# Ledger of designs, part 166: peptides against a protein of PDB entry 3H8D

Target 1, 122 residues: chain A of PDB entry 3H8D
Amino acid sequence: DMKRQQRFFRIPFIRPADQYKDPQNKKKGWWYAHFDGPWIARQMELHPDKPPILLVAGKDDMEMCELNLEETGLTRKRGAEILPRQFEEIWERCGGIQYLQSAIESRQARPTYATAMLQNLL

## One batch from the design tools (peptide; made by RFdiffusion4, then SolubleMPNN)

Design b2_p24_6_s2 (from b2_p24_6, 15 letters changed)
Fold by OpenDDE base, seed 1:
Structure b2_p24_6_s2 (fold): chain B 122 residues (1-122), chain C 122 residues (1-122), chain A 24 residues (1-24)
Amino acid sequence: as target 1 above (122 residues)
Amino acid sequence: as target 1 above (122 residues)
Amino acid sequence: SKGTERLLEKLRQYEENPELRLPE
């Protein structure tokens, strides 16, 4: 729906094992989110030491952020918001298209902007 | 149409009168563009010494960028692409909503994502 | 939820760890 604003965010994180290490020994991960209106549609986590985590609304609700966008405070974090392509580029590289497609085919994905865009592509 | 990607860009410019001045005496303006798919939907220019220029597709075609997005090279210019809100914030402050509304009411505005969004708002 | 907890932890890290500060 054109009424819902699509917004994308990214924040870095340090894995628990590195929290007490020297800065040079801390490996960064990246947390990504796509919000379709107030609610998350896709979530993605890049980890320095394990495969990416891809999550889509409907299928992975229990693993995804349950806060609405306002509740997250992401909009108030300077530099956290990213361009759509900055999300999509990583999403694609991590196999997100196939992941979302599979979720749609299995009837697990909740309809979102992301599902609509994929269906337009396929 | 959800098929058309909305992309926003901003680049600085120096007014002709300042081209040969010392850097500290050069006043920067800013050129903004909203592309609805390959074609510009809105253009905006912030000038250091005159009122903002607001332009909307249909009404102001002769004054707006006539190049398609690919031809502009903006997508290849690092730092040129901006977030939607970075455009909209300035657009709103410059009276863009009223300008576009007037263009719609006068039947001068070409239907774009921008016109659709405004019509959804009003 | 797990996802929320995960985000909150990351946000906490961001605020507390200068090395994670995002550029403007």
Scores: peptide ipSAE 0.163, ipTM 0.556, DockQ to the pose 0.550
Fold by OpenDDE base, seed 3:
Structure b2_p24_6_s2 (fold): chain B 122 residues (1-122), chain C 122 residues (1-122), chain A 24 residues (1-24)
Amino acid sequence: as target 1 above (122 residues)
Amino acid sequence: as target 1 above (122 residues)
Amino acid sequence: SKGTERLLEKLRQYEENPELRLPE
């Protein structure tokens, strides 16, 4: 009866157009994930040249990472794991609360730790 | 009905005898804390010249940090907050599981997230 | 999935590009 671990990860990326540019001309994006136990609950992507992408389990399964946590290898990437607040702060800035709320109300969101926390908060 | 946040912190300290020594001659200790919501659940101290100190709520209240989380200012100290595993790994190495178990069995431990997790694990 | 493909590409970049390495 151990509670599922809530683990958060972030990795940077370079947009394809900048791949071969000088370092000073490369703009970084950031990929974020929230795992509720072995399964992804939320995903978020910050891009240097387009709006943020927000994804929640149930609604956006086809666009989200389909690998379980162990399969991603994220736990073995040095510096990839982040604190909950490091995820939530960006999530909030990107409109994640409203996005998840809408997914819950439309019955598109799969129940996760994220949905439970939001429902308790509101 | 929001679940209490489990937050972990670590700060270095210099032993008094080394305070005025050259940097290369200063040996660091480490102070660790686990907060179950606003209240401390576990405390741990790594010393350069003596055995680790392990403390659990209920049993060791007189020796533990008496400030609530907000009063400590730890949430505002850059780099002080650490991941759960960064605490638990050291806790386990120092014999923290056995220490907490003994405190539970002797009815000295105050119920916390830490006691609940241990009881679910064993 | 598209999301998995995106992650895999990012992981590839992370492993191959020291500039993307994050501190512990």
Scores: peptide ipSAE 0.161, ipTM 0.547, DockQ to the pose 0.595
Fold by OpenDDE base, seed 4:
Structure b2_p24_6_s2 (fold): chain B 122 residues (1-122), chain C 122 residues (1-122), chain A 24 residues (1-24)
Amino acid sequence: as target 1 above (122 residues)
Amino acid sequence: as target 1 above (122 residues)
Amino acid sequence: SKGTERLLEKLRQYEENPELRLPE
């Protein structure tokens, strides 16, 4: 059901390797999530020192957050919620469209709002 | 260095699908971990409704806990720590020896206390 | 899942490190 609310979130992080270094040596990454209703549909991580990580529901469940949106507490983190386009812009830059498309074609993707929207565009 | 302390832990979990069901419908699984010093060497999950999941460092890094032992808080969770044999007994039953052996032979396994012990037995 | 663990760690960092706080 595509009537579910689509919500997007972003939080920064510091690499585990840098967490005990001086602030100037802490390189910031960014964690992104798209929630289709209460459950995550897409996840994305930007790292300062390696390629982006792209994850889609169904294909990458083992690597994705298994908590529902309420359990994450993201809705209560001021500044964490972002606009849809703020997610999609980065998603597109990182090759997310192709990644999701391939997951759909290989029958690995779980149907979500994201898969539906992609299929509508094609 | 095999002088690192070997520590083993077990905690129960409830499947995400069951977390909001009545207690009688919540089927309990078990999560096991072997830490070779601060880092996980082996992980194992027992599920009531599917085969066990076996994971070894190097091969299955993407599916395993990436937190160091201190970060997990397991050392501070009462009843979580178990004896080595309590882990190994289940590991053996689930085919862990063969699983790890295959990972070593295929050059997928990262050297750990577990790989060293297995190689010593053979 | 690993993804959950990773998120929880990130959330912990966010709460403990003022330098990571996002603009309001």
Scores: peptide ipSAE 0.176, ipTM 0.570, DockQ to the pose 0.307; fails the geometry check
Fold by OpenDDE base, seed 2:
Structure b2_p24_6_s2 (fold): chain B 122 residues (1-122), chain C 122 residues (1-122), chain A 24 residues (1-24)
Amino acid sequence: as target 1 above (122 residues)
Amino acid sequence: as target 1 above (122 residues)
Amino acid sequence: SKGTERLLEKLRQYEENPELRLPE
């Protein structure tokens, strides 16, 4: 729905095992989110030591952020907001298109901007 | 239309009179563009020495970029693409909402994502 | 949710760890 603003965010993180290591030994991960209006539609996590995690609304609600966008505080984190393509490029590389498509086909995906756009693409 | 990607760009310019001055004496202006799919919907110019220029598709076609997005090369210029809010914040400060609204009311504005969003706002 | 907990942890890290500061 054109009424809802699509916004994308990323923040870095350090894996728990590296929390107290020297800076040189800390591997960085990245947390990504796509918000369709106030609610998250897609979430993605890049880890330095394991496969990426892909999550889509409806299917993976129990593993996704349940906060609305304002509650996250992401809009107030300088540099957290990213361009759509900065999210999509990684999403695509991680197999996000196929992941979301499968969720749609299995009727597990909640309708979002992401599902609508994918259906327009196919 | 949700099929068309909304993309925003900003590039600096130096006024002709300052082209050959010392760097310290060059005042920088900014050129902004909103592309609704391949075609420009809004253009804005911030000048160091005169009022901002606001342009909307349909009304100001003769003064706006006539190139499609790919032809501009903006997508290939590092740092040129900006977040929607980075455009909108300046647009709003410059009276862009009123400018576009007036263009709609006078039937001078071509329908774009910008016109649709404004109409949803009002 | 697990996802919220993960985000909160990451946000905590960001606030406490200058190595995770986002670009201005």
Scores: peptide ipSAE 0.160, ipTM 0.551, DockQ to the pose 0.548

Design b2_p24_6_s3 (from b2_p24_6, 16 letters changed)
Fold by OpenDDE base, seed 2:
Structure b2_p24_6_s3 (fold): chain B 122 residues (1-122), chain C 122 residues (1-122), chain A 24 residues (1-24)
Amino acid sequence: as target 1 above (122 residues)
Amino acid sequence: as target 1 above (122 residues)
Amino acid sequence: SKGTEELRYKLEQYESNPELRLPE
């Protein structure tokens, strides 16, 4: 259902190992999510010290957020919601298109707005 | 086509009469637009000294932006793009739901993402 | 899920750590 609202969110995080360090030694990561209606379609994590993590619904469900959007509380976190392009730009840069495409081709991807849009792009 | 990208923009404007006044005496208005793919679906103007203006595609075409989104340059204006809710909150407050609904009922509205979503809301 | 736990942890950090506060 392409009529579902597409919403994107980003929150920063500190690595557990840096949690108790001085601020100057706390390297910040970024957690991203795309919600297709109430359910997460894509998740992405930027880390200061390792490769980005890309996750897509269907393939990576066990590693992704299980909560519906309302349950996450993200909509109530001021500044957490971002524009689609703010997600997509990073997604593309991290190889998300290829990652999702591969998941579709292997029949691992759950159909989402993201899969539909990618299929339109190809 | 519900697969078209929905994008929202806001830019400030100064009343022509205030154009050459000191900054302290320039009352700011706000121009809002919703683009359904390349074409404008809704436009809204907040004025410091008169009622808001609401415009919907089909009904108000002659008063609305005639440029496609790329032609406007809005996508290249830093800070111009806003979240859907930032548009919708003001739209709702200004009576936009009723305005669009009336345009649909009178067969004046061109079908857009906005009309489709409103029909889902009702 | 792991993802849910990680999100919860990150949200807890955000709420408790002013260094992680998002811009308004």
Scores: peptide ipSAE 0.255, ipTM 0.623, DockQ to the pose 0.563
Fold by OpenDDE base, seed 4:
Structure b2_p24_6_s3 (fold): chain B 122 residues (1-122), chain C 122 residues (1-122), chain A 24 residues (1-24)
Amino acid sequence: as target 1 above (122 residues)
Amino acid sequence: as target 1 above (122 residues)
Amino acid sequence: SKGTEELRYKLEQYESNPELRLPE
């Protein structure tokens, strides 16, 4: 009866190489996550100097967060939670639809809310 | 298989009496809505000079938004969509839990995501 | 996992570095 809650998060980061540089020389990246209930469904990273990274559950588990949502502490990080569209807009711009579609076609994607939504769209 | 999306919105309003006053004399209220899929589940109004108004589907249909989500245009209003917690925090502060509980007990509440969540909590 | 370690590192940065803190 209860439906899994879809929650989205974003945090900025600074590259290790920039850690001790002057603030003006620190370039920020962005880490994104979509949680389908307690478990991550999609992860995305925007970098200041390299291509975006897209990750989907099943296919990219080894590179994705393995913690459940509560374990991450993201829900307790002020300002980290974002609206679905704030995630999806970036996801789409980065080719996320195609990436997830390919993962489904190759049978690498674990079924999630994200896969279901895409399958409804296509 | 598909789950109803829970979406929350907030828009400011100015009292009719203040409409033509100088900006400094215009007091803003806030209108909140929780949509359970296409239909409103909860509505809330914060006023600058009177008690909050709480409304729940079923009980207060005549006083609530009668438009489905798409008809409202809220999804197209930049800055109108808010996080669930941004709604819930105010809802709780205004006595929304008790209000909805009472509506359930009196059999006035239409079953919604909100009623289900409350019943899980209690 | 690698992703978990990366997240932990990023969160540590976020908490320790005021310049990364987001508003609200």
Scores: peptide ipSAE 0.257, ipTM 0.609, DockQ to the pose 0.621
Fold by OpenDDE base, seed 5:
Structure b2_p24_6_s3 (fold): chain B 122 residues (1-122), chain C 122 residues (1-122), chain A 24 residues (1-24)
Amino acid sequence: as target 1 above (122 residues)
Amino acid sequence: as target 1 above (122 residues)
Amino acid sequence: SKGTEELRYKLEQYESNPELRLPE
């Protein structure tokens, strides 16, 4: 729905096991989110030592952020908001198109801007 | 149309009169653009010594960028692309909502994502 | 949800650890 604003966010994180290591020994991960209006549509996590995690609304609700965008406070985190392409480039590289497509085909994906865009692409 | 990507850009410019001045004496202006898919929908110019310039597609075509987005090279200029809100905040502050509204009411504005969003707002 | 708790944890880290701060 074109009436909803598409916003993208990224924050870094450090693995719990690295919390008390010297800074040079802390490996950084990245948490990504796509919000379709107030609600998360896609989530993605890059880890330094394991495969990326891809999550889509409807299918992965239990593993995704349940808060609306305002509740997350992400809009108030300076530097957290990113350009759409900064999300999409990583999403595509991680196999997000195929992941979302499979979720649509299995009828697990909740309709979002992301599902609409993909259905327009294929 | 939700099928088109909305992208925003900002680049600085120096006034012609300041071109050969010392750097500290060069007053910087800012050029802003909103592209609705490949074509510019809104343009905005901040000047250090005169009122902002606001331009909307249809009404101001002769004064706006005539190139499609790819032709501009803006996507290849590091730091040129900005977040939607970084454009909208300035647009609103400069009276862009009223400017676009007047262009719609006078039937001068070409339909764009911007016109659709405004018509959804009012 | 698990995802919410994870986000909260990550945000807490971000706020408390200067080394995680992104440039403005």
Scores: peptide ipSAE 0.256, ipTM 0.631, DockQ to the pose 0.539; fails the geometry check
Fold by OpenDDE base, seed 3:
Structure b2_p24_6_s3 (fold): chain B 122 residues (1-122), chain C 122 residues (1-122), chain A 24 residues (1-24)
Amino acid sequence: as target 1 above (122 residues)
Amino acid sequence: as target 1 above (122 residues)
Amino acid sequence: SKGTEELRYKLEQYESNPELRLPE
C-alpha cells in the first residue's frame, strides 16, 4: 500500500486589469494548491484587492481546478512547488482550519489527506 | 492515527583543510537528511574528493546524526529544508535504493517510512 | 471549471512574464 504523495504548489498572478500597467502599478496575487496524490485536496488564493479564497475538495469542486496534477503542468514549472509548511502557514492565517472543519461537519468535504489530518488534530 | 511528517534537509559543509583557504580553493560538500517524524531515517553526504556516503537507520546508527529533529535546529535554519524530490533524486543517483534494499534483506534496517516505501515499490 | 480556466490564465502569465518567475 503506497502512501499518496502530498505535494504543494504556488504561482503568482497579475490581475487582468493590471496586465498592461507600469510595473509599479501591478499588484500580485498568489494561487496555492495542495494535491493529495493526483487530485487536488485544497486550493487557496490571495488577492491584492479582495479577501482570500479558500476551497476544499467535495464542497467547492465547481470552483476548484479540475485537472489532475500531471495535467496542470505544475510539476514542470520551475519554482512552483513549495514545502508543506509554506502552504499550511498561509492556510492557517486565512482561516483554513475552520473552513475545512465546517465542510467536514456539514458533510460537504470529500475525504482527503487534509480532512484526515484535521480530524486527527481535533 | 496521525501520519508522521516526512521532512528533508540539506546543508553545505567545507572540508576542514579548506576552511582557511581562498574562496576559489574551498570545495563544498553537502549533508542530507531524511527525518521520519522526529527520528532520522536516512542520511547522505556528498564529498568533493571521496565517494558519497549513504546511511540508513538501524544499520548505520553509530555514524548517523544522533539528535532528534528538534535538537538539530534544522527546522530553524533558513534554506535547510528541501523538497522530498530534492533528496530522492540524489539518493537514487548515489545508489541509495540498492543500499537500502540490501540493508532490509540483511535485516539491518530499522523499519521507517523509507523502508516501507521501498518495499511497496518492489 | 472556473478554477481550471483561472489556473490556465495564471500559468500563461507565469510563462510569458519574467517578472513572475520564481527562484529555485
Scores: peptide ipSAE 0.256, ipTM 0.620, DockQ to the pose 0.605; fails the geometry check

Design b2_p24_6_s4 (from b2_p24_6, 11 letters changed)
Fold by OpenDDE base, seed 1:
Structure b2_p24_6_s4 (fold): chain B 122 residues (1-122), chain C 122 residues (1-122), chain A 24 residues (1-24)
Amino acid sequence: as target 1 above (122 residues)
Amino acid sequence: as target 1 above (122 residues)
Amino acid sequence: GPGTERLAEKLAQYEADPSLRLPE
C-alpha cells in the first residue's frame, strides 16, 4: 500500500562475550531493520566474526522482531533511523536480494514492500 | 504507486545579495525537496529574512525544479539526502499541511505521494 | 519471541553504553 511508510533503523551492539571487556576489545556488530508500516519486513545483522544474518518476514518470523515499530522504541533512539540506501547497500552486499528472492520462490516470504520491489526489479 | 521511492533532499544556499559579502555576513537559507519517484512533489525554501516558501507539484510547477531527480545531481551530493521526517517537520512548521490541503481543495495540486498522505491524514 | 528479545538486549545495551550511541 502506497500509504505505508518505509523506515529503516540501525543500532550497534557488542557481542555478549565482549560485554565486560575493555572498550578497545569490544567488537561492534550492527543490527538493521526495515519496517513496512508498523511491521518489520527485513532484518539484518552484521557480526564482526561470523557471516551476516538475513531475515525476511514470513520466512523468519520466529527470529525477527514481533513488536510493531512503535513498540520497539526505535523511533525514539537518537541516530537509529537511517536512509533506505544505508540499509539496501548492506543488504545487497550481504546477498539479501538472493535471499529474499529464494524466500519468494519457496513461498515463504510474506508480501511486503521489499518483496514488491524485488519483483519489480526482476 | 507503492513502487515509487520517496526521497528528500536539503541543500544550503546563500542569498544572491550576500554572495560577495564576507563569510560572516552570508546568511544561509535552506532549499528542501521531496521527490516522488523521479519528479518533485514538494519544494520548500527557508530564508533567514523572509517567510518560508512552500511549493507543491501541479500548483507551483513553474517555480519548482523542472529536472528529474537524476538530472538534479542531488543523489550524488554528499549530505544532501535527508530523512523524510527532517523534511516533514519543517514542512509542518511552515504550514505545509494547510498549503497542500488548500491546493488539493482548489484542484491545483497534482496527485503525488504527498497528496495521498495528506488525504489519508484527514 | 526470540527476535524481540534479541532486539531488547541490543537496545538495552545501546542505552547503557554511551560509546554505542550514534549521532543524529
Scores: peptide ipSAE 0.144, ipTM 0.603, DockQ to the pose 0.576
Fold by OpenDDE base, seed 4:
Parts: structure tokens; sequence; C-alpha cells
Structure b2_p24_6_s4 (fold): chain B 122 residues (1-122), chain C 122 residues (1-122), chain A 24 residues (1-24)
């Protein structure tokens, strides 16, 4: 159902190895999520010291957040919610379009708003 | 088509009477818009010296932005785009739910994402 | 699962570290 609300979130994190360092030496990563209604459709992680991680529902369920949006508490975290374009710009830069397309073609992706939008674009 | 992108914008405006006043005497209003794909679905104005203005597509076409989203240049204006909830919170506070509902019941509102979502809620 | 655990860890850091707090 395309009527489901599309919501996007981002939270920073510090590498475990940097937790006890001075603030200037703590390198931040970023965790991103796209929720298609109550469930996550896409997840993305930017790391300061390794390639980005891209995940799509159906293919990567075991590695993605299994909680529904309400259970995550993200909606109650000030500043966590972001604009769709703030997610999509990073997603595109990280090769997310190709990643999702490949997951669709291999029949690994479950249908989401993201798969539908991509199929409309192509 | 519920697949259309829902985007929300806010820009400040200065009252014409205050244009030539010193900055401290220029009272700001706020102009809000909800675009359902390329076309505006809802518009809202907050004024420093009068009640808020609420407008819905179909009913208030003559008073609403007649430009498509691309023509407005809003997508290129830094800080203009806002979160859905930033629009909806003000919309709700201003009585927008009741306003849109009344427009639907009177058959004045044209179908939009906003009308569909309200009908799902009620 | 692993995905939920990863989020939980990040959220725990967010609550514990003021330097990670995001502006509204």
Amino acid sequence: as target 1 above (122 residues)
Amino acid sequence: as target 1 above (122 residues)
Amino acid sequence: GPGTERLAEKLAQYEADPSLRLPE
C-alpha cells in the first residue's frame, strides 16, 4: 500500500575503539534507515574507516533492524528524523540504486515503497 | 497515485507594510506548502497580526500557489524544505483537519494525498 | 537479531554521549 508513510532517520555513532578517546579523536559514523510504514525498507551505514554498508528488505533481513518503527524509539529522538532527500542523496552516492536493482532482479528484495519507486524510475 | 512524492516547504515573509522598516520592526509570517507530486495539495500561512490561513486544493485553487513544484524553485532554496510532521503539527493546531474534512464533505476538495490520508484516518 | 542489536548499541551511545546529540 503506497499510502504508507515514508519516514527517514539518521543517528550518529562512535566506533567502539574510540569510545574512551578525547572528543577530537572520536570519529563519527552514521546509521540511516528508511521506514515504509512500520517496517524498515532500507538501511545504510557510513563508517569512518570502512566502505558504506547498504541493506534492503527481503535480501538483508537478518542484518537489518527487526523492530517496527515504534519499537525503535527513533520517532522520540530529537533530530533523528531527516528529509527523504537527505537519505536518498547518500543512498545514491553509495550505489544504493544499483544495489536495490540487483536485489530486485535476483528476486531477493521484498516489495516496498523503495522497490516500487525504483521500478517506476527504470 | 499514492506513489507520488510528498514534500513540504516553509518560507518566511515580511508584511508589505514592514518592508521599509528597520529589521527589528519587521514582523515575519510563515508560508507553508504541501506538494503531492508536482502540484500543491495544501497551503497554510501564519501571520503575526491575523488568524492563520488554511487552503486546500480544489476548494481554494484561486488563492493557492499556481506554480508546479519545479517552477517555485523551493527545492533549490536552502532551508525551505521541512519534515512532514513540521507541516502537520502546525496544520493540526490551526484546525486543518476540520477544514479539509469539511471541504471533502462539501465536495469542494479535489482528491490528493491529503484527502486520501484523512479518509484513511476517519 | 544483529540489526536490532546494532541499533540498540547506537542508541545507547546517543543517550550516553552529549557530543552525539542532534539539533532539532
Scores: peptide ipSAE 0.143, ipTM 0.607, DockQ to the pose 0.566
Fold by OpenDDE base, seed 3:
Structure b2_p24_6_s4 (fold): chain B 122 residues (1-122), chain C 122 residues (1-122), chain A 24 residues (1-24)
Amino acid sequence: as target 1 above (122 residues)
Amino acid sequence: as target 1 above (122 residues)
Amino acid sequence: GPGTERLAEKLAQYEADPSLRLPE
């Protein structure tokens, strides 16, 4: 549905083990989300000490945020909203295209703007 | 074409009459652009002393930027790129929906992402 | 669920730690 607004968000986080360390010793992770209208289509987590986590709607619902966009409060967090390319560049670098493609081929992905865009590309 | 990247930009400008005034007396205008892939789809100009200017591809080609996106250098201007909603909010407030609708109905608008989105809304 | 819990933890940190604040 081309009518749905595509919105992207990013927030940093600190590992629990680094929470009480000096600022220079705190390693940041990054949490990313793509919302297709009110609902999440893709989620991505960058960790300083482990591989990236890639999640797509339908396949990974149990591990993804359950809240609609308004319920998350992300739109009210200054600096959290990012440009589409700021998400896509990291998504591509982390193997997101292949991950989503595999989810589509296995019939695990829920149709979203992201699935439609990928199918247009292939 | 859903494959084309939608990108939005905003840059300030100072009126020629204010160019040599003290900084406190320089009134800023704002130039906005929506690019549907490499080509401009919509342009909008906010002026401190006159009504907003709204322009749509096909109808207003002679008054719009002639350069493709890469030629503009906008992607290389720090802070020039804005979120879609930052454009759309101002576009809507300035009567852009009605302006584009009229251009479509008069068959003056070139088909763009913007025309497709509006036709989906109506 | 775990996805919402993870977001909640991150948002709590974001609000409490000025070093995590992002520019506009």
Scores: peptide ipSAE 0.143, ipTM 0.613, DockQ to the pose 0.521
Fold by OpenDDE base, seed 2:
Structure b2_p24_6_s4 (fold): chain B 122 residues (1-122), chain C 122 residues (1-122), chain A 24 residues (1-24)
Amino acid sequence: as target 1 above (122 residues)
Amino acid sequence: as target 1 above (122 residues)
Amino acid sequence: GPGTERLAEKLAQYEADPSLRLPE
């Protein structure tokens, strides 16, 4: 039984309001994704001017990436792939553990590597 | 059943013969390690002037790192931790799959995440 | 869906704006 590969990605973005400003006035946001095999398990967005967005598979499918990993092109973007801890550290700081736990308890979360890890941690 | 964290590290080294040479004349080698939880599972060394060295737990214990992950200080060394693929790509190029397979077949390899992954691949 | 559209927009920015390029 082959274990699915867990891969994590991060890309910066410029908010629409800053798109045409001078580089010095462009505030960066960060988009994060956790892929459990080919499919996204968790997504997170850090914005310079609003609260973090946390998304988990099953509960937030309509707001998450619907493409499989290869279709995203993320694996071909130099510097986009990050270490697991680089994702998890931000996820934890943003309240991701509680968010995913609540999704599991409400039976909204699709089973993923992330749900399994959390259930083993608690 | 909590899965052990798989972590990979790379550090450069200067060969003893170049230790006291000018920086321009120091050829760098690379030391690689795969830790399956707290203990090393695989080690690899790239040398500028000799064939790669491949080492697997159980078979090569006397030539491998004897410290657990925390004792190495690798987790505290900036830039030392690498992505799994950064290790595996070099491992594969150096014939690591065949090396580990031979160690399993000869019953020299200690069971690790690496041995399990290989057995699922073949 | 909106999730894929948001990613596509971010990837397009990433490709078009050298200031967003990440080092290895």
Scores: peptide ipSAE 0.143, ipTM 0.595, DockQ to the pose 0.565

